# Designs tried in a protein design run: peptides against a protein of PDB entry 2QAS. Part 40

Target 1, 120 residues: chain A of PDB entry 2QAS
Amino acid sequence: PPEDLMQYEAMAQDALRGVVKAALKKAAAPGGLPEPHHLYITFKTKAAGVSGPQDLLSKYPDEMTIVLQHQYWDLAPGETFFSVTLKFGGQPKRLSVPYAALTRFYDPSVQFALQFSAPE

## One batch from the design tools (peptide; aimed at target 1 H70 Q71 K87 F88)

Design b2_p28_2_s1 (made by RFdiffusion4, then SolubleMPNN; from b2_p28_2, 11 letters changed)
Fold by OpenDDE base, seed 1:
Structure b2_p28_2_s1 (fold): chain B 120 residues (1-120), chain A 28 residues (1-28)
Amino acid sequence: as target 1 above (120 residues)
Amino acid sequence: SSGREDPSFNPEEYEKLMEEAAKKLKEA
């Protein structure tokens, strides 16, 4: 097949990652997500730019799915990554996740799902 | 930045919620 020098598939993936960024910005705005919307987000824990407590990342060596529904703190959606504080075993942990590390996104309230290719 | 804190939710059950969510994602 002909060589795609425009890399359209990558552009399409980036556009869809933009949906996640926009959704997180809504979640971080005053009042948060409108009920009953909530988010499941899966990412590769070893992807470049992912950061968090070593014990937590070791517990999830491949992929990790976080839930933004009942409790989350200091959600900060940047242009290339987002950060959020979640409680694990009652202990607050800060995660920083590049949008490029995402593999899945889902809003169960309206059954909206996205899948992404991420670095191995 | 912002957040949500539902006082009726037990933080000790968050990891269980994550596991259930991961399963649902694979079936979505």
Scores: peptide ipSAE 0.664, ipTM 0.942, DockQ to the pose 0.825
OpenDDE base, seeds 2, 3, 4, 5: peptide ipSAE 0.029, 0.656, 0.022, 0.060; ipTM 0.599, 0.941, 0.531, 0.643; seed 2 fails the geometry check

Design b2_p28_2_s2 (made by RFdiffusion4, then SolubleMPNN; from b2_p28_2, 9 letters changed)
Fold by OpenDDE base, seed 2:
Structure b2_p28_2_s2 (fold): chain B 120 residues (1-120), chain A 28 residues (1-28)
Amino acid sequence: as target 1 above (120 residues)
Amino acid sequence: SSGREDPSFDPSQYEALMKEAAAQLKAA
């Protein structure tokens, strides 16, 4: 087959990552996500740009899944990454995750799922 | 791909997500 110099697949993947960004922006807006929508987000913990408490990330050496439903604070969806405060062991932890680090996105309320390739 | 539009979507993936998120949900 002909060589794709446009890299359309990569562009398509970027567009799909844009869905996650847009969903997070909705979640960060006043009032949060409309019920019963909530988000399961999986990412590679060792991907470039991932930031958080070392003790927490060390418990998840490959991938980590976070849930954005009711217990999340200061969700800040930027253009290239998002940050959010979640509780682990009853303690608030701040995570910063580039969209490029994502491997899965799921909203069980409507069974909407996305999968992404991310650096190992 | 989209789970609702992709026939290859496996609902069992949701179970894996729940397991991975257990620590957060317990502490929430």
Scores: peptide ipSAE 0.058, ipTM 0.659, DockQ to the pose 0.060
OpenDDE base, seeds 1, 3, 4, 5: peptide ipSAE 0.028, 0.049, 0.031, 0.028; ipTM 0.525, 0.653, 0.622, 0.533

Design b2_p28_2_s3 (made by RFdiffusion4, then SolubleMPNN; from b2_p28_2, 11 letters changed)
Fold by OpenDDE base, seed 1:
Structure b2_p28_2_s3 (fold): chain B 120 residues (1-120), chain A 28 residues (1-28)
Amino acid sequence: as target 1 above (120 residues)
Amino acid sequence: SSGREDPSFDPLLVEEQMKKAAAELAAA
């Protein structure tokens, strides 16, 4: 088949990643997410730009899922990545995740799910 | 901003279950 110089597939994937960004921006707004909405976000822990606790990332060498519902603080959704504070072992830790590192997004309250291809 | 406080909730405890559910729905 002819070469797609426009890279439409990548554009479509990026657009879908935009849903996650938009959802996180809603979550970061005053009052947080409207109940009962909450977010499960899965990402490749070794993807470029991912940063967080060394021990945590070592424990999850491939990918991990974080839940934004009851235990998250200082959610900061940027244009290319988001940061959030979560408690691991009772201690607050800061995670920074590029949207490009995402592999799954899920909101159980309405059973809305997205899947992405992410660099490893 | 922040979510509501719930000391009894650990997001990592539901990781595997939600990963599976999300994958199934996304593949449908």
Scores: peptide ipSAE 0.029, ipTM 0.568, DockQ to the pose 0.375
OpenDDE base, seeds 2, 3, 4, 5: peptide ipSAE 0.027, 0.029, 0.027, 0.029; ipTM 0.583, 0.573, 0.562, 0.574

Design b2_p28_2_s4 (made by RFdiffusion4, then SolubleMPNN; from b2_p28_2, 9 letters changed)
Fold by OpenDDE base, seed 2:
Structure b2_p28_2_s4 (fold): chain B 120 residues (1-120), chain A 28 residues (1-28)
Amino acid sequence: as target 1 above (120 residues)
Amino acid sequence: SSGREDPSYDPNEYEAEMKKAAEELRAA
């Protein structure tokens, strides 16, 4: 079969990553997510551009699933990455995650799920 | 930027919540 020089699958994946970005922007807007919506986000912790406390990332050497529901602070969805502050053991930690690092996105309230191929 | 802080939520339960969420995702 002919070679896909357009890389349509990659374009589709990028479009779906855009859904995550848009959802986070809704979450960051005044009033936040409309209840009962909340988000599970899984990403490769060793992916390029992922940043956070070394001790925390060492605890999750492959993937980390964060939850945006009850407590999160300073959610900042940028164009290429988002950042958020979460408490681990009661201590606030700042994470920055490129959308390209995502492997899963889920809103349990409506059972909306996305999966992504993330670079290592 | 924005956030949410449910004062009734125990922040020490967050990592357990993460684990549960990860399990739920694998099953979804």
Scores: peptide ipSAE 0.663, ipTM 0.940, DockQ to the pose 0.808
OpenDDE base, seeds 1, 3, 4, 5: peptide ipSAE 0.028, 0.032, 0.027, 0.027; ipTM 0.581, 0.542, 0.591, 0.544

Design b2_p28_3 (made by RFdiffusion4)
Pose (drawn by RFdiffusion4):
Structure b2_p28_3 (pose): chain A 120 residues (1-120), chain P 28 residues (1-28)
Amino acid sequence: as target 1 above (120 residues)
Amino acid sequence: PVDTSSTEYLTFEEIAALPDSSAVSHFS
């Protein structure tokens, strides 16, 4: 015991997914992130709401990490998901990722990191 | 590493014409 009927830990998890959304809004600002800040986003490829090229998604069965630093365009962070154009083998492709699909967040510049979808 | 990132919309043809960066962009 005790069983947590309030699910405080789960609420704290969702509240923290919001940091990722807020960080992506600063990155979507004209001029991008304030250097040397850059972002690693890890997400569940099969989590509902994610869309991308069928070929690309098949290459990454469950988890996929993307880096937002030198090569990303048209970052569009909506309220419930974000979309961004990245290159894969020199080929530009478009992704949409719900904040609910996120499992990790890391900025190597200040070593700030978050882990989600992990009730432990 | 080459930085070709932009917050502006660009066509895929415009993006494909840009140089590739030696920095990591993605992995499993």

Design b2_p28_3_s1 (made by RFdiffusion4, then SolubleMPNN; from b2_p28_3, 10 letters changed)
Fold by OpenDDE base, seed 3:
Structure b2_p28_3_s1 (fold): chain B 120 residues (1-120), chain A 28 residues (1-28)
Amino acid sequence: as target 1 above (120 residues)
Amino acid sequence: PIDVSSTEALSAEEIAALPDTSAETSFA
């Protein structure tokens, strides 16, 4: 078969990671997500650029899923990563996650899901 | 957004339990 010199699969993956970025930007805007939309975001905890409390990340050595619905603050969706404050056991903790570290994105309200291959 | 429940991280097993969706795109 012909060689794909355009690398369409990689472009498609990048585009779909852009959906996550765009969704987070909507979530970060004044007023937040329109109800009942909320986001399940799964990422590789050991991926390059992931940062957060050692104790928290140690509990999830491979993947971790966070939920952005009722308990999140200071969501900051950058161009290559997003950061957010979440409460675990009542304690606020800051996480920073590159979009490249994502493995799953899910909005249960409309049953919309994306799956990604991430490093490691 | 404000609610009583604290955010809890879901395990890989819990994620695996999530159903396939009608609008799903996967890149592996």
Scores: peptide ipSAE 0.032, ipTM 0.526, DockQ to the pose 0.081
OpenDDE base, seeds 1, 2, 4, 5: peptide ipSAE 0.030, 0.029, 0.032, 0.030; ipTM 0.521, 0.555, 0.564, 0.549

Design b2_p28_3_s2 (made by RFdiffusion4, then SolubleMPNN; from b2_p28_3, 11 letters changed)
Fold by OpenDDE base, seed 5:
Structure b2_p28_3_s2 (fold): chain B 120 residues (1-120), chain A 28 residues (1-28)
Amino acid sequence: as target 1 above (120 residues)
Amino acid sequence: AIDVSSTEPLSAEEIAALPDTSAVTSGP
């Protein structure tokens, strides 16, 4: 097939990553997400820029999913990455995830889903 | 590639990795 020198697929992926960023900014606003909306976010744990507890990330060497629903704190959606505090086993853990590391975004309340290619 | 659609349910491994007090979906 002909070579796409415009790289439309990559541009489309970057544009749709903007949906995730926008959704997280809504989640970070006062009052949080409007019920019943909540977010399942999957990311490559070894992608560049991902940071968090060593034990947690080592436990899931490929990818993991986090859920922003009932218990999350200090959600900070930046322009290139977001950070959030979540509880695992009752312990608060801080995660920082670049949007480029995302592989899946899902809102079960309306069955809205996106999936992305992310480098290791 | 980008897929805009309903996605498959989470695997058992993914569910085990979820943070506390998160809902589980059965998927489409």
Scores: peptide ipSAE 0.073, ipTM 0.592, DockQ to the pose 0.072
OpenDDE base, seeds 1, 2, 3, 4: peptide ipSAE 0.028, 0.068, 0.032, 0.033; ipTM 0.501, 0.590, 0.564, 0.565

Design b2_p28_3_s3 (made by RFdiffusion4, then SolubleMPNN; from b2_p28_3, 12 letters changed)
Fold by OpenDDE base, seed 3:
Structure b2_p28_3_s3 (fold): chain B 120 residues (1-120), chain A 28 residues (1-28)
Amino acid sequence: as target 1 above (120 residues)
Amino acid sequence: PIDVSSTEALSDAEIAALPETSAVTSGA
């Protein structure tokens, strides 16, 4: 088959990453997500741009899944990454995750799922 | 359902939410 020099598949995946960004912006709005919507987000903890407490990221050396439902704070969805405060072992931790680091997105309320290839 | 990270890689919130959501399968 002809060589795709435009990288259309990558463009399409990036567009779908925009869905995650948009969903997070809705989650960050006053009042949060409309019930029963909530988000499961999985990302590679060693991907470039991922940041958080060293002990936490070391504890989860491959992938990590977070849920945005009732136990998240200060969600800040930027243009290239989002940051959020979550509890681990009962302690609040601030995570910053580039959208490019995401591997899974899921909203169980409507069974909406996205999967992405992310660099390690 | 969706194949996600293993339960060992879940946040406290994720673990707490499991009973309220669809089953999460382990993965890497």
Scores: peptide ipSAE 0.150, ipTM 0.628, DockQ to the pose 0.071
OpenDDE base, seeds 1, 2, 4, 5: peptide ipSAE 0.038, 0.022, 0.122, 0.127; ipTM 0.566, 0.544, 0.605, 0.608

Design b2_p28_3_s4 (made by RFdiffusion4, then SolubleMPNN; from b2_p28_3, 11 letters changed)
Fold by OpenDDE base, seed 2:
Structure b2_p28_3_s4 (fold): chain B 120 residues (1-120), chain A 28 residues (1-28)
Amino acid sequence: as target 1 above (120 residues)
Amino acid sequence: PIDVSSTEALSAEEIAALPETSAETSFA
């Protein structure tokens, strides 16, 4: 087959990462996500730019999946990364995740899923 | 229904148990 010199797949990946960013911005808006929408977000915990409590990240040396449904606070979707506070063991923890670190995005309410390759 | 956001992150086993998607795009 002909060689893709445009690298359309890479372009599509970047565009689709934008979907995640947009979804998170909707989640951060007043009122949050429209019910019953909620988000499962998986990311490489050792990817560049990922930050959070050492004890928490140590428990997930490869990937971690968080859920944004009702119990999340101070969601801040930036242009290159988002940060959010979630409870683990009843304690609030702040996570910061670059969109580039994402490997999976899923909204079970409409069975919408995106999967990405993410560098370490 | 329990909001898993109030608990620890999902395990690999829980992730694998998620239902199949009807709208999926994968680049892995």
Scores: peptide ipSAE 0.035, ipTM 0.536, DockQ to the pose 0.055
OpenDDE base, seeds 1, 3, 4, 5: peptide ipSAE 0.030, 0.031, 0.032, 0.031; ipTM 0.520, 0.602, 0.532, 0.534

Design b2_p28_4 (made by RFdiffusion4)
Pose (drawn by RFdiffusion4):
Structure b2_p28_4 (pose): chain A 120 residues (1-120), chain P 28 residues (1-28)
Amino acid sequence: as target 1 above (120 residues)
Amino acid sequence: LTVANDQADAAAQAQAEQELAAHLAAEA
């Protein structure tokens, strides 16, 4: 015991997904992130709401990490998901990722990191 | 787990993989 009927830990998890959304809004600002800040985003490929090229999604069965630093265009962070154009083998492609699909967040510049979807 | 998208060049790609590997090792 005790069983947590309030699910405080789960609420704290969701509250923290919001940091990723806020960080993506700064990155979507004209001019991008304030250097040397850049972002690693890890997400569940099969989590509902994610869309991308069928070929690309098949290459990454469960988890996929993307880096937002030198090569990303048209970052569009909605309120419930974000979409961004990245290059894979020199070929530009478009992704949509719900904040609910996120499992990790990391900015190597200040070593700030978050882990989600992990009730432990 | 690896960085899925491209980086500016091969050195930038290697660095991004090292940063990700270091981060995952800290979680373990």

Design b2_p28_4_s1 (made by RFdiffusion4, then SolubleMPNN; from b2_p28_4, 11 letters changed)
Fold by OpenDDE base, seed 1:
Structure b2_p28_4_s1 (fold): chain B 120 residues (1-120), chain A 28 residues (1-28)
Amino acid sequence: as target 1 above (120 residues)
Amino acid sequence: LEVANDQANEAEQQQAQAELAAFLASLE
């Protein structure tokens, strides 16, 4: 098969990652997500740029899924990564995740799902 | 695979796990 020098698959994935960024920006806006929308986000914990408590990341050495619905604070969606405060075992912890680290995005309220390939 | 972060209570926690499980099952 011919060589794709345009790297269309990568471009398509980046475009779809933009959907996640846009969704998180809506979530971070005043009033938060419009009910009943809520987001399940899965990412590679060892991907470049992922930042969080060492003990937490050790507990999830490959992938980790977080849900933004009932308990999340200070959601800050940047241009290349987002950060959010969540509770784990009753303790608030800050998590920073590059959009490039994402492997799944899901909003069950409308059954909208995206899947991505992320670096190891 | 499970939901990592705490929800407001056990009922919400169970609901979150169920939603995720159902989603993953739908991908198979």
Scores: peptide ipSAE 0.641, ipTM 0.935, DockQ to the pose 0.750
OpenDDE base, seeds 2, 3, 4, 5: peptide ipSAE 0.639, 0.632, 0.632, 0.624; ipTM 0.934, 0.932, 0.933, 0.931

Design b2_p28_4_s2 (made by RFdiffusion4, then SolubleMPNN; from b2_p28_4, 9 letters changed)
Fold by OpenDDE base, seed 4:
Structure b2_p28_4_s2 (fold): chain B 120 residues (1-120), chain A 28 residues (1-28)
Amino acid sequence: as target 1 above (120 residues)
Amino acid sequence: LTVANDAADAEAQAQNQAELAAFLASLE
Protein backbone atom coordinates (compact mmCIF):
# COMPACT_ATOMS: atom_id res chain seq x y z
CA PRO B 1 0.00 0.00 0.00
CA PRO B 2 1.08 3.58 -0.57
CA GLU B 3 3.06 5.25 2.19
CA ASP B 4 1.27 8.12 3.89
CA LEU B 5 3.90 10.76 4.48
CA MET B 6 1.28 13.28 5.57
CA GLN B 7 0.26 11.20 8.61
CA TYR B 8 -3.39 11.92 8.01
CA GLU B 9 -4.58 9.38 10.55
CA ALA B 10 -2.56 11.02 13.30
CA MET B 11 -3.96 14.41 12.36
CA ALA B 12 -7.47 13.00 12.45
CA GLN B 13 -6.82 11.40 15.81
CA ASP B 14 -5.60 14.69 17.22
CA ALA B 15 -8.68 16.45 15.95
CA LEU B 16 -10.92 13.85 17.55
CA ARG B 17 -9.04 14.09 20.82
CA GLY B 18 -10.06 17.72 20.72
CA VAL B 19 -13.66 16.57 20.89
CA VAL B 20 -12.97 14.81 24.16
CA LYS B 21 -11.25 17.88 25.55
CA ALA B 22 -14.16 20.06 24.55
CA ALA B 23 -16.65 17.64 26.06
CA LEU B 24 -14.77 17.58 29.34
CA LYS B 25 -14.64 21.35 29.39
CA LYS B 26 -18.40 21.36 29.05
CA ALA B 27 -18.62 18.86 31.86
CA ALA B 28 -16.43 21.04 34.07
CA ALA B 29 -18.55 24.14 33.51
CA PRO B 30 -21.09 25.19 36.13
CA GLY B 31 -23.99 22.81 36.14
CA GLY B 32 -22.01 20.00 34.58
CA LEU B 33 -23.17 17.98 31.63
CA PRO B 34 -26.73 18.40 30.47
CA GLU B 35 -28.79 15.37 31.34
CA PRO B 36 -28.72 12.61 30.29
CA HIS B 37 -25.21 12.99 28.90
CA HIS B 38 -22.48 11.08 30.69
CA LEU B 39 -19.06 10.00 29.59
CA TYR B 40 -17.22 6.70 29.51
CA ILE B 41 -13.50 7.25 29.09
CA THR B 42 -10.98 4.48 28.53
CA PHE B 43 -7.25 5.09 28.64
CA LYS B 44 -3.94 3.30 28.77
CA THR B 45 -2.80 3.32 32.37
CA LYS B 46 0.86 2.97 31.45
CA ALA B 47 0.88 5.83 28.96
CA ALA B 48 3.24 8.70 29.62
CA GLY B 49 1.72 11.32 31.86
CA VAL B 50 -0.94 9.12 33.43
CA SER B 51 -0.92 9.69 37.16
CA GLY B 52 -2.88 8.21 40.02
CA PRO B 53 -2.68 5.96 43.05
CA GLN B 54 -0.25 3.13 42.51
CA ASP B 55 -2.59 0.48 43.84
CA LEU B 56 -5.36 1.63 41.55
CA LEU B 57 -3.21 1.74 38.44
CA SER B 58 -1.75 -1.64 39.32
CA LYS B 59 -5.24 -3.07 39.35
CA TYR B 60 -5.62 -1.95 35.75
CA PRO B 61 -2.27 -2.72 34.14
CA ASP B 62 -3.40 -2.08 30.57
CA GLU B 63 -6.55 0.00 30.29
CA MET B 64 -8.99 1.59 32.68
CA THR B 65 -12.49 2.85 32.05
CA ILE B 66 -14.01 5.58 34.16
CA VAL B 67 -17.47 7.05 33.96
CA LEU B 68 -18.30 10.66 34.60
CA GLN B 69 -21.91 10.61 35.66
CA HIS B 70 -22.92 10.05 39.25
CA GLN B 71 -19.93 10.95 41.36
CA TYR B 72 -17.00 13.02 40.19
CA TRP B 73 -15.33 16.09 41.64
CA ASP B 74 -12.92 18.83 40.68
CA LEU B 75 -12.85 17.98 37.01
CA ALA B 76 -10.04 20.03 35.55
CA PRO B 77 -9.67 19.73 31.79
CA GLY B 78 -6.35 21.20 30.77
CA GLU B 79 -4.90 21.62 27.33
CA THR B 80 -2.97 18.36 27.27
CA PHE B 81 -4.53 16.38 30.10
CA PHE B 82 -7.48 16.34 32.43
CA SER B 83 -7.65 15.52 36.10
CA VAL B 84 -10.62 14.38 38.13
CA THR B 85 -11.48 13.01 41.53
CA LEU B 86 -13.51 9.81 41.59
CA LYS B 87 -14.36 7.24 44.21
CA PHE B 88 -12.94 3.76 44.02
CA GLY B 89 -14.17 1.32 46.60
CA GLY B 90 -15.50 4.21 48.58
CA GLN B 91 -12.24 6.12 48.55
CA PRO B 92 -11.77 9.38 46.68
CA LYS B 93 -8.76 9.34 44.41
CA ARG B 94 -7.30 11.79 41.92
CA LEU B 95 -6.49 10.77 38.35
CA SER B 96 -4.55 12.73 35.79
CA VAL B 97 -4.93 11.51 32.22
CA PRO B 98 -3.36 12.96 29.08
CA TYR B 99 -5.72 13.08 26.15
CA ALA B 100 -3.06 11.20 24.23
CA ALA B 101 -3.59 8.23 26.54
CA LEU B 102 -7.23 7.79 25.57
CA THR B 103 -8.38 4.72 23.69
CA ARG B 104 -12.16 5.16 23.83
CA PHE B 105 -14.72 7.83 24.50
CA TYR B 106 -18.42 7.06 24.70
CA ASP B 107 -21.59 8.96 25.49
CA PRO B 108 -24.41 6.43 25.51
CA SER B 109 -27.10 9.10 25.72
CA VAL B 110 -26.58 9.84 22.05
CA GLN B 111 -24.51 6.77 21.20
CA PHE B 112 -21.51 8.89 20.32
CA ALA B 113 -18.27 6.94 20.31
CA LEU B 114 -14.65 7.61 19.47
CA GLN B 115 -11.74 5.22 19.38
CA PHE B 116 -8.08 6.12 19.44
CA SER B 117 -4.67 4.62 19.11
CA ALA B 118 -2.75 5.38 22.26
CA PRO B 119 0.90 5.00 23.18
CA GLU B 120 1.89 2.07 25.33
CA LEU A 1 -13.20 -4.44 30.97
CA THR A 2 -15.46 -2.88 33.57
CA VAL A 3 -16.12 0.57 34.94
CA ALA A 4 -13.49 1.31 37.55
CA ASN A 5 -15.08 4.02 39.66
CA ASP A 6 -18.03 3.98 42.00
CA ALA A 7 -21.47 5.19 41.11
CA ALA A 8 -24.04 6.66 43.45
CA ASP A 9 -25.25 3.26 44.63
CA ALA A 10 -25.26 -0.39 43.72
CA GLU A 11 -28.06 -0.03 41.21
CA ALA A 12 -26.36 2.83 39.43
CA GLN A 13 -23.11 0.93 39.38
CA ALA A 14 -24.80 -2.07 37.84
CA GLN A 15 -26.32 0.16 35.20
CA ASN A 16 -22.96 1.69 34.38
CA GLN A 17 -21.43 -1.74 34.00
CA ALA A 18 -24.27 -2.80 31.76
CA GLU A 19 -23.92 0.27 29.56
CA LEU A 20 -20.23 -0.32 29.12
CA ALA A 21 -20.72 -4.00 28.42
CA ALA A 22 -23.34 -3.27 25.80
CA PHE A 23 -21.08 -0.72 24.16
CA LEU A 24 -18.13 -3.09 24.02
CA ALA A 25 -20.34 -5.81 22.60
CA SER A 26 -21.48 -3.45 19.86
CA LEU A 27 -17.88 -3.01 18.75
CA GLU A 28 -17.43 -6.71 18.04
Scores: peptide ipSAE 0.640, ipTM 0.936, DockQ to the pose 0.752
OpenDDE base, seeds 1, 2, 3, 5: peptide ipSAE 0.638, 0.637, 0.638, 0.630; ipTM 0.936, 0.936, 0.936, 0.934

Design b2_p28_4_s3 (made by RFdiffusion4, then SolubleMPNN; from b2_p28_4, 10 letters changed; failed a check: near_copy:native)
Amino acid sequence: LEVANDQADAEEQAEAQAELAAFLASLE

Design b2_p28_4_s4 (made by RFdiffusion4, then SolubleMPNN; from b2_p28_4 with A14Q E17Q Q18E H23F A26S E27L A28E)
Fold by OpenDDE base, seed 1:
Structure b2_p28_4_s4 (fold): chain B 120 residues (1-120), chain A 28 residues (1-28)
Amino acid sequence: as target 1 above (120 residues)
Amino acid sequence: LTVANDQADAAAQQQAQEELAAFLASLE
């Protein structure tokens, strides 16, 4: 088949990642997410730009899923990545995740789901 | 694949794991 030099699939994926960014911005606004909305976010831990404690990332060498419901702090959704403080084993840790690293997004409250092709 | 971060309590943790598991199963 002819080569897609426009890379339309990548454009579409980036647009869908924009949904995650927008959702996180709503989550970061005063009052947080409107109940019962909560977010499951899966990402490749070895993707470029992913940052966090070495021990934590080592525990999840491939993918990690975090849930943003009631136990998250200082959510900062930037234009290319978001950062958030979560607790792991009782210890607060800061994660920084580029939207490009995402592989899944899910809001069970309305059964809204997205899947992405993320770089390794 | 499981939920990585702590939830409010053990019950919430279990619920989150089950919710994620059900989601993943629905993708098949």
Scores: peptide ipSAE 0.601, ipTM 0.926, DockQ to the pose 0.739
OpenDDE base, seeds 2, 3, 4, 5: peptide ipSAE 0.596, 0.597, 0.598, 0.591; ipTM 0.925, 0.925, 0.925, 0.923

Design b2_p28_5 (made by RFdiffusion4)
Pose (drawn by RFdiffusion4):
Structure b2_p28_5 (pose): chain A 120 residues (1-120), chain P 28 residues (1-28)
Amino acid sequence: as target 1 above (120 residues)
Amino acid sequence: AANDNAPLTAAERAAADAAVAAFNAAQA
C-alpha cells in the first residue's frame, strides 16, 4: 500500500509531456531554437495518431528517435500533436506525432531529459 | 537517430530547402 486512486504519478507524467509541447513552440518560432539548444524526441511508431511514410514507419517497428537541430523544416506544433519535415537518406519526409506517443525527451546542451509512458 | 542531422554548407542548405519546397508542392 497505498493504492493511489488519484493517480498522482500519471497526472505528473501528462503534465510533463507539456514541457515537450512548450519546447517545440519555441523551436517553431521564426529563427528556431536558441543555439546551442537542440532536441531529441523519441516516440512510439505504432501509437495511434502517428502518421508518416509507410516505408519509413515499417523501418522503425516500435521506437523512433528524431533530432531537431540542423535539418528540420516547417515544424508545426499543434495543441495535441506536432508535425515536421525531416530528411532520410537525403529525401524529405513529413511526420505527425502526438505528444501522447512520446517516451523520451533530451536536450544535450543542458543535459535536460524526460522519460514518459513509463509508470515503473 | 533516424533522420539526417549533419550540418549543411550554404550550398547544401539551398539545395535542401529547394528539395523540401518541391516535396511540399507535391503533397499539395

Design b2_p28_5_s1 (made by RFdiffusion4, then SolubleMPNN; from b2_p28_5, 8 letters changed)
Fold by OpenDDE base, seed 3:
Structure b2_p28_5_s1 (fold): chain B 120 residues (1-120), chain A 28 residues (1-28)
Amino acid sequence: as target 1 above (120 residues)
Amino acid sequence: VANDDAPLSAEEAAAARAAVAAYRAAQA
């Protein structure tokens, strides 16, 4: 097959990561997500740029899934990463996750799913 | 999932917001 010097596949994958960013921006709006929409986000905990409580990250040495529905605060979707305050075992903790670390995005309300390849 | 995400009553939500506010202040 002919060589793709434009790297269209990579562009397409980046565009799909953009969907996650856009969805998080909607989730960060004052009124939150429109019901019944909610987001399941899975990411590689060892990926560069991922930050949070070490004890928590140690509990999930490979991947970690968080849900944004009923209890999420100060969601800040930046250009390259998002940060959010969630509760773990009843304690609020801040997480920062680069979009590049994502491996899965899912909104069960409309069965919308995205999968990404992330650095090991 | 890793995080706590059960639906909250109005009272529980208020308590959670207060706790998060305190956490935010401590991080600043």
Scores: peptide ipSAE 0.694, ipTM 0.950, DockQ to the pose 0.916
OpenDDE base, seeds 1, 2, 4, 5: peptide ipSAE 0.690, 0.693, 0.691, 0.689; ipTM 0.949, 0.950, 0.949, 0.949

Design b2_p28_5_s2 (made by RFdiffusion4, then SolubleMPNN; from b2_p28_5, 10 letters changed)
Fold by OpenDDE base, seed 3:
Formats: structure tokens, sequence, C-alpha cells
Structure b2_p28_5_s2 (fold): chain B 120 residues (1-120), chain A 28 residues (1-28)
């Protein structure tokens, strides 16, 4: 079969990750997401670039899911990663997650879901 | 999910914002 020298599949995957980036930018805007939209984001905790409290990451050795709806602060969606302050066990903690580490994105309000293949 | 995300009352939200502000300052 013909060889794809354009790497369209990779471009498509990057575009889908771009959806997450765009959604997070909307979530980071003043006023937050328009109700009832909210985001469930799953990522591999051991992926390169993932940063956060050691104790927290140790609790989730493979993947962890965070939700951005009622309690999220200082959401900063960068070009390659996003960072956000969330509460865990009542304590605020900063997380930094590269988009490449994502494995799942979901907005229950409209049942919009995306799946990604992230590096081990 | 891993994080606390229950809806907050105005009073609880104010307290949370204060805590986050303090945390932000500590990181700077």
Amino acid sequence: as target 1 above (120 residues)
Amino acid sequence: VANDDAPLSPEELAAARAAVAAYRAALA
C-alpha cells in the first residue's frame, strides 16, 4: 500500500489535542465554562513533563482523572502543556500536564469524548 | 476523579479563593 509521507494520522491526532487546548482556553477565560459544560481529563501520571506533588502522583501510578467544573483556579493552557490549581483532600495543589500525556477528554454535558494514545 | 470538585456556597468559595491566593503567593 502507498506510504503516507505526509503523516496525516499524526496531524489528525495533533488536531484533536488542539481541541483540548482550545477547550481549556475557554475554561480559563473569565467566568469559566458556560454551564453546564465541564471537563474530565485523564492523563498518564508518569508521562514526560507531568509535574505535581509527589504524594499525589504516587497515589495514581498509572493514570488519574481530574474534573474542571466547580473548583479550579489559575488554569493556564500553554502551547505544549496546561497547568491548574486544584484541591486534593482539601489542599490546593498545582499540576502541570503536557497535552501529549492525555489519554481521555470528556464533556458530559454534551457527551463529547476524545481518546488519545499517550506515551508509556 | 482525583480532585475535590463539589459545588461551593458563596462563603465556601470565598474561603477557597483565599486559600488558593495564599498558595499562589507561596509558589511565587
Scores: peptide ipSAE 0.722, ipTM 0.958, DockQ to the pose 0.916
OpenDDE base, seeds 1, 2, 4, 5: peptide ipSAE 0.718, 0.720, 0.719, 0.718; ipTM 0.957, 0.957, 0.957, 0.957

Design b2_p28_5_s3 (made by RFdiffusion4, then SolubleMPNN; from b2_p28_5, 8 letters changed)
Fold by OpenDDE base, seed 3:
Structure b2_p28_5_s3 (fold): chain B 120 residues (1-120), chain A 28 residues (1-28)
Amino acid sequence: as target 1 above (120 residues)
Amino acid sequence: PANDDAPLSAEERAAAEAAVAAYRASQA
């Protein structure tokens, strides 16, 4: 088969990651997400660029899923990663996750799902 | 999900906001 020198598949994957970034920007806007929309985000905890409390990350050696609906603060969706303050066991903790570390995105309100291949 | 995300009452939200504010300050 002919060789794809344009790397279309990679472009497509990047575009899909762009959907997550855009969704997070909406979530970060004043007032938050329009109800009943909420986001489930799954990522590889050992992926390059992932940052957070060591004890928390150790509890999830492979992947962890966070939900953004009722309790999220200071959501900052950057160009390559997003950071957010969430509560774990009642304590606020800051997480920083590069979009490249994502493996799953889901909004159950409209059953919208995306899957990604993240580096091991 | 890993994080706490139960809906909060107005009072609970206020308390959470204060806690987050304190956390933010400690990280600055």
Scores: peptide ipSAE 0.738, ipTM 0.959, DockQ to the pose 0.906
OpenDDE base, seeds 1, 2, 4, 5: peptide ipSAE 0.736, 0.736, 0.735, 0.734; ipTM 0.959, 0.959, 0.959, 0.959

Design b2_p28_5_s4 (made by RFdiffusion4, then SolubleMPNN; from b2_p28_5, 8 letters changed)
Fold by OpenDDE base, seed 3:
Structure b2_p28_5_s4 (fold): chain B 120 residues (1-120), chain A 28 residues (1-28)
Amino acid sequence: as target 1 above (120 residues)
Amino acid sequence: AANDDAPLTPEELAAARAAVEAYRAAQA
């Protein structure tokens, strides 16, 4: 088959990552997500650009799933990564996750799911 | 999910916000 010099598949995957970014921007807006929408986000913890407490990331050496619904603060969805303050074992901790590190996005309220291949 | 995300009462939410504010200030 002919060579795709446009790299359409990569562009399509980037566009889908854009859905996550857009969803997070909605989640970061005043008032948060419209109920009952909430977001499960899975990412590779060892991917480039992922940052957070060492003890927390060590507990999840491969992938980690966070949920954004009832307890999330200072959600900052940037252009290449998002950061958010969540509680783990009752303690607030800041995470920073590049969109490129994502492997799964899911909104159970409407059963909307996306899967991504992320560099390890 | 890895994080704590149980629904909070108004009082619990207020306490959580205060804790997060303190955390934010400490990291600034």
Scores: peptide ipSAE 0.683, ipTM 0.948, DockQ to the pose 0.906
OpenDDE base, seeds 1, 2, 4, 5: peptide ipSAE 0.676, 0.681, 0.680, 0.677; ipTM 0.946, 0.946, 0.947, 0.946

Design b2_p28_6 (made by RFdiffusion4)
Pose (drawn by RFdiffusion4):
Structure b2_p28_6 (pose): chain A 120 residues (1-120), chain P 28 residues (1-28)
Amino acid sequence: as target 1 above (120 residues)
Amino acid sequence: PSYPDNPEQTQPVSMTLDEFEAFFAAQN
């Protein structure tokens, strides 16, 4: 014991997904992130709400990490998900990722990191 | 729309979870 009927840990997890959304809004600002800040986002490929090229999603069965630093365009962070254009083998492609699909967040510049979808 | 390459890029645009864990562990 004790069983947590308030699920404080789960609420803290969701509250923290919001940091990723806020960080993506600063990155979507004209001019991008303040250097040397850049972002690593890890997400569940099969989590409902994610869309991308069928070929690309098949290459990454469960987890997929993307880096937002030197090569990303048209970052559009909505309130419930974000979409961004990245290159894969030189070919530009479009992704949509719900904040609910996120499992990790890391900025190597200040070594700030978050882990989600992990009740432990 | 054009999407140019940046020559200063040192890391991949995407990677598997094993590659990310290896990279993250190297920095920590």

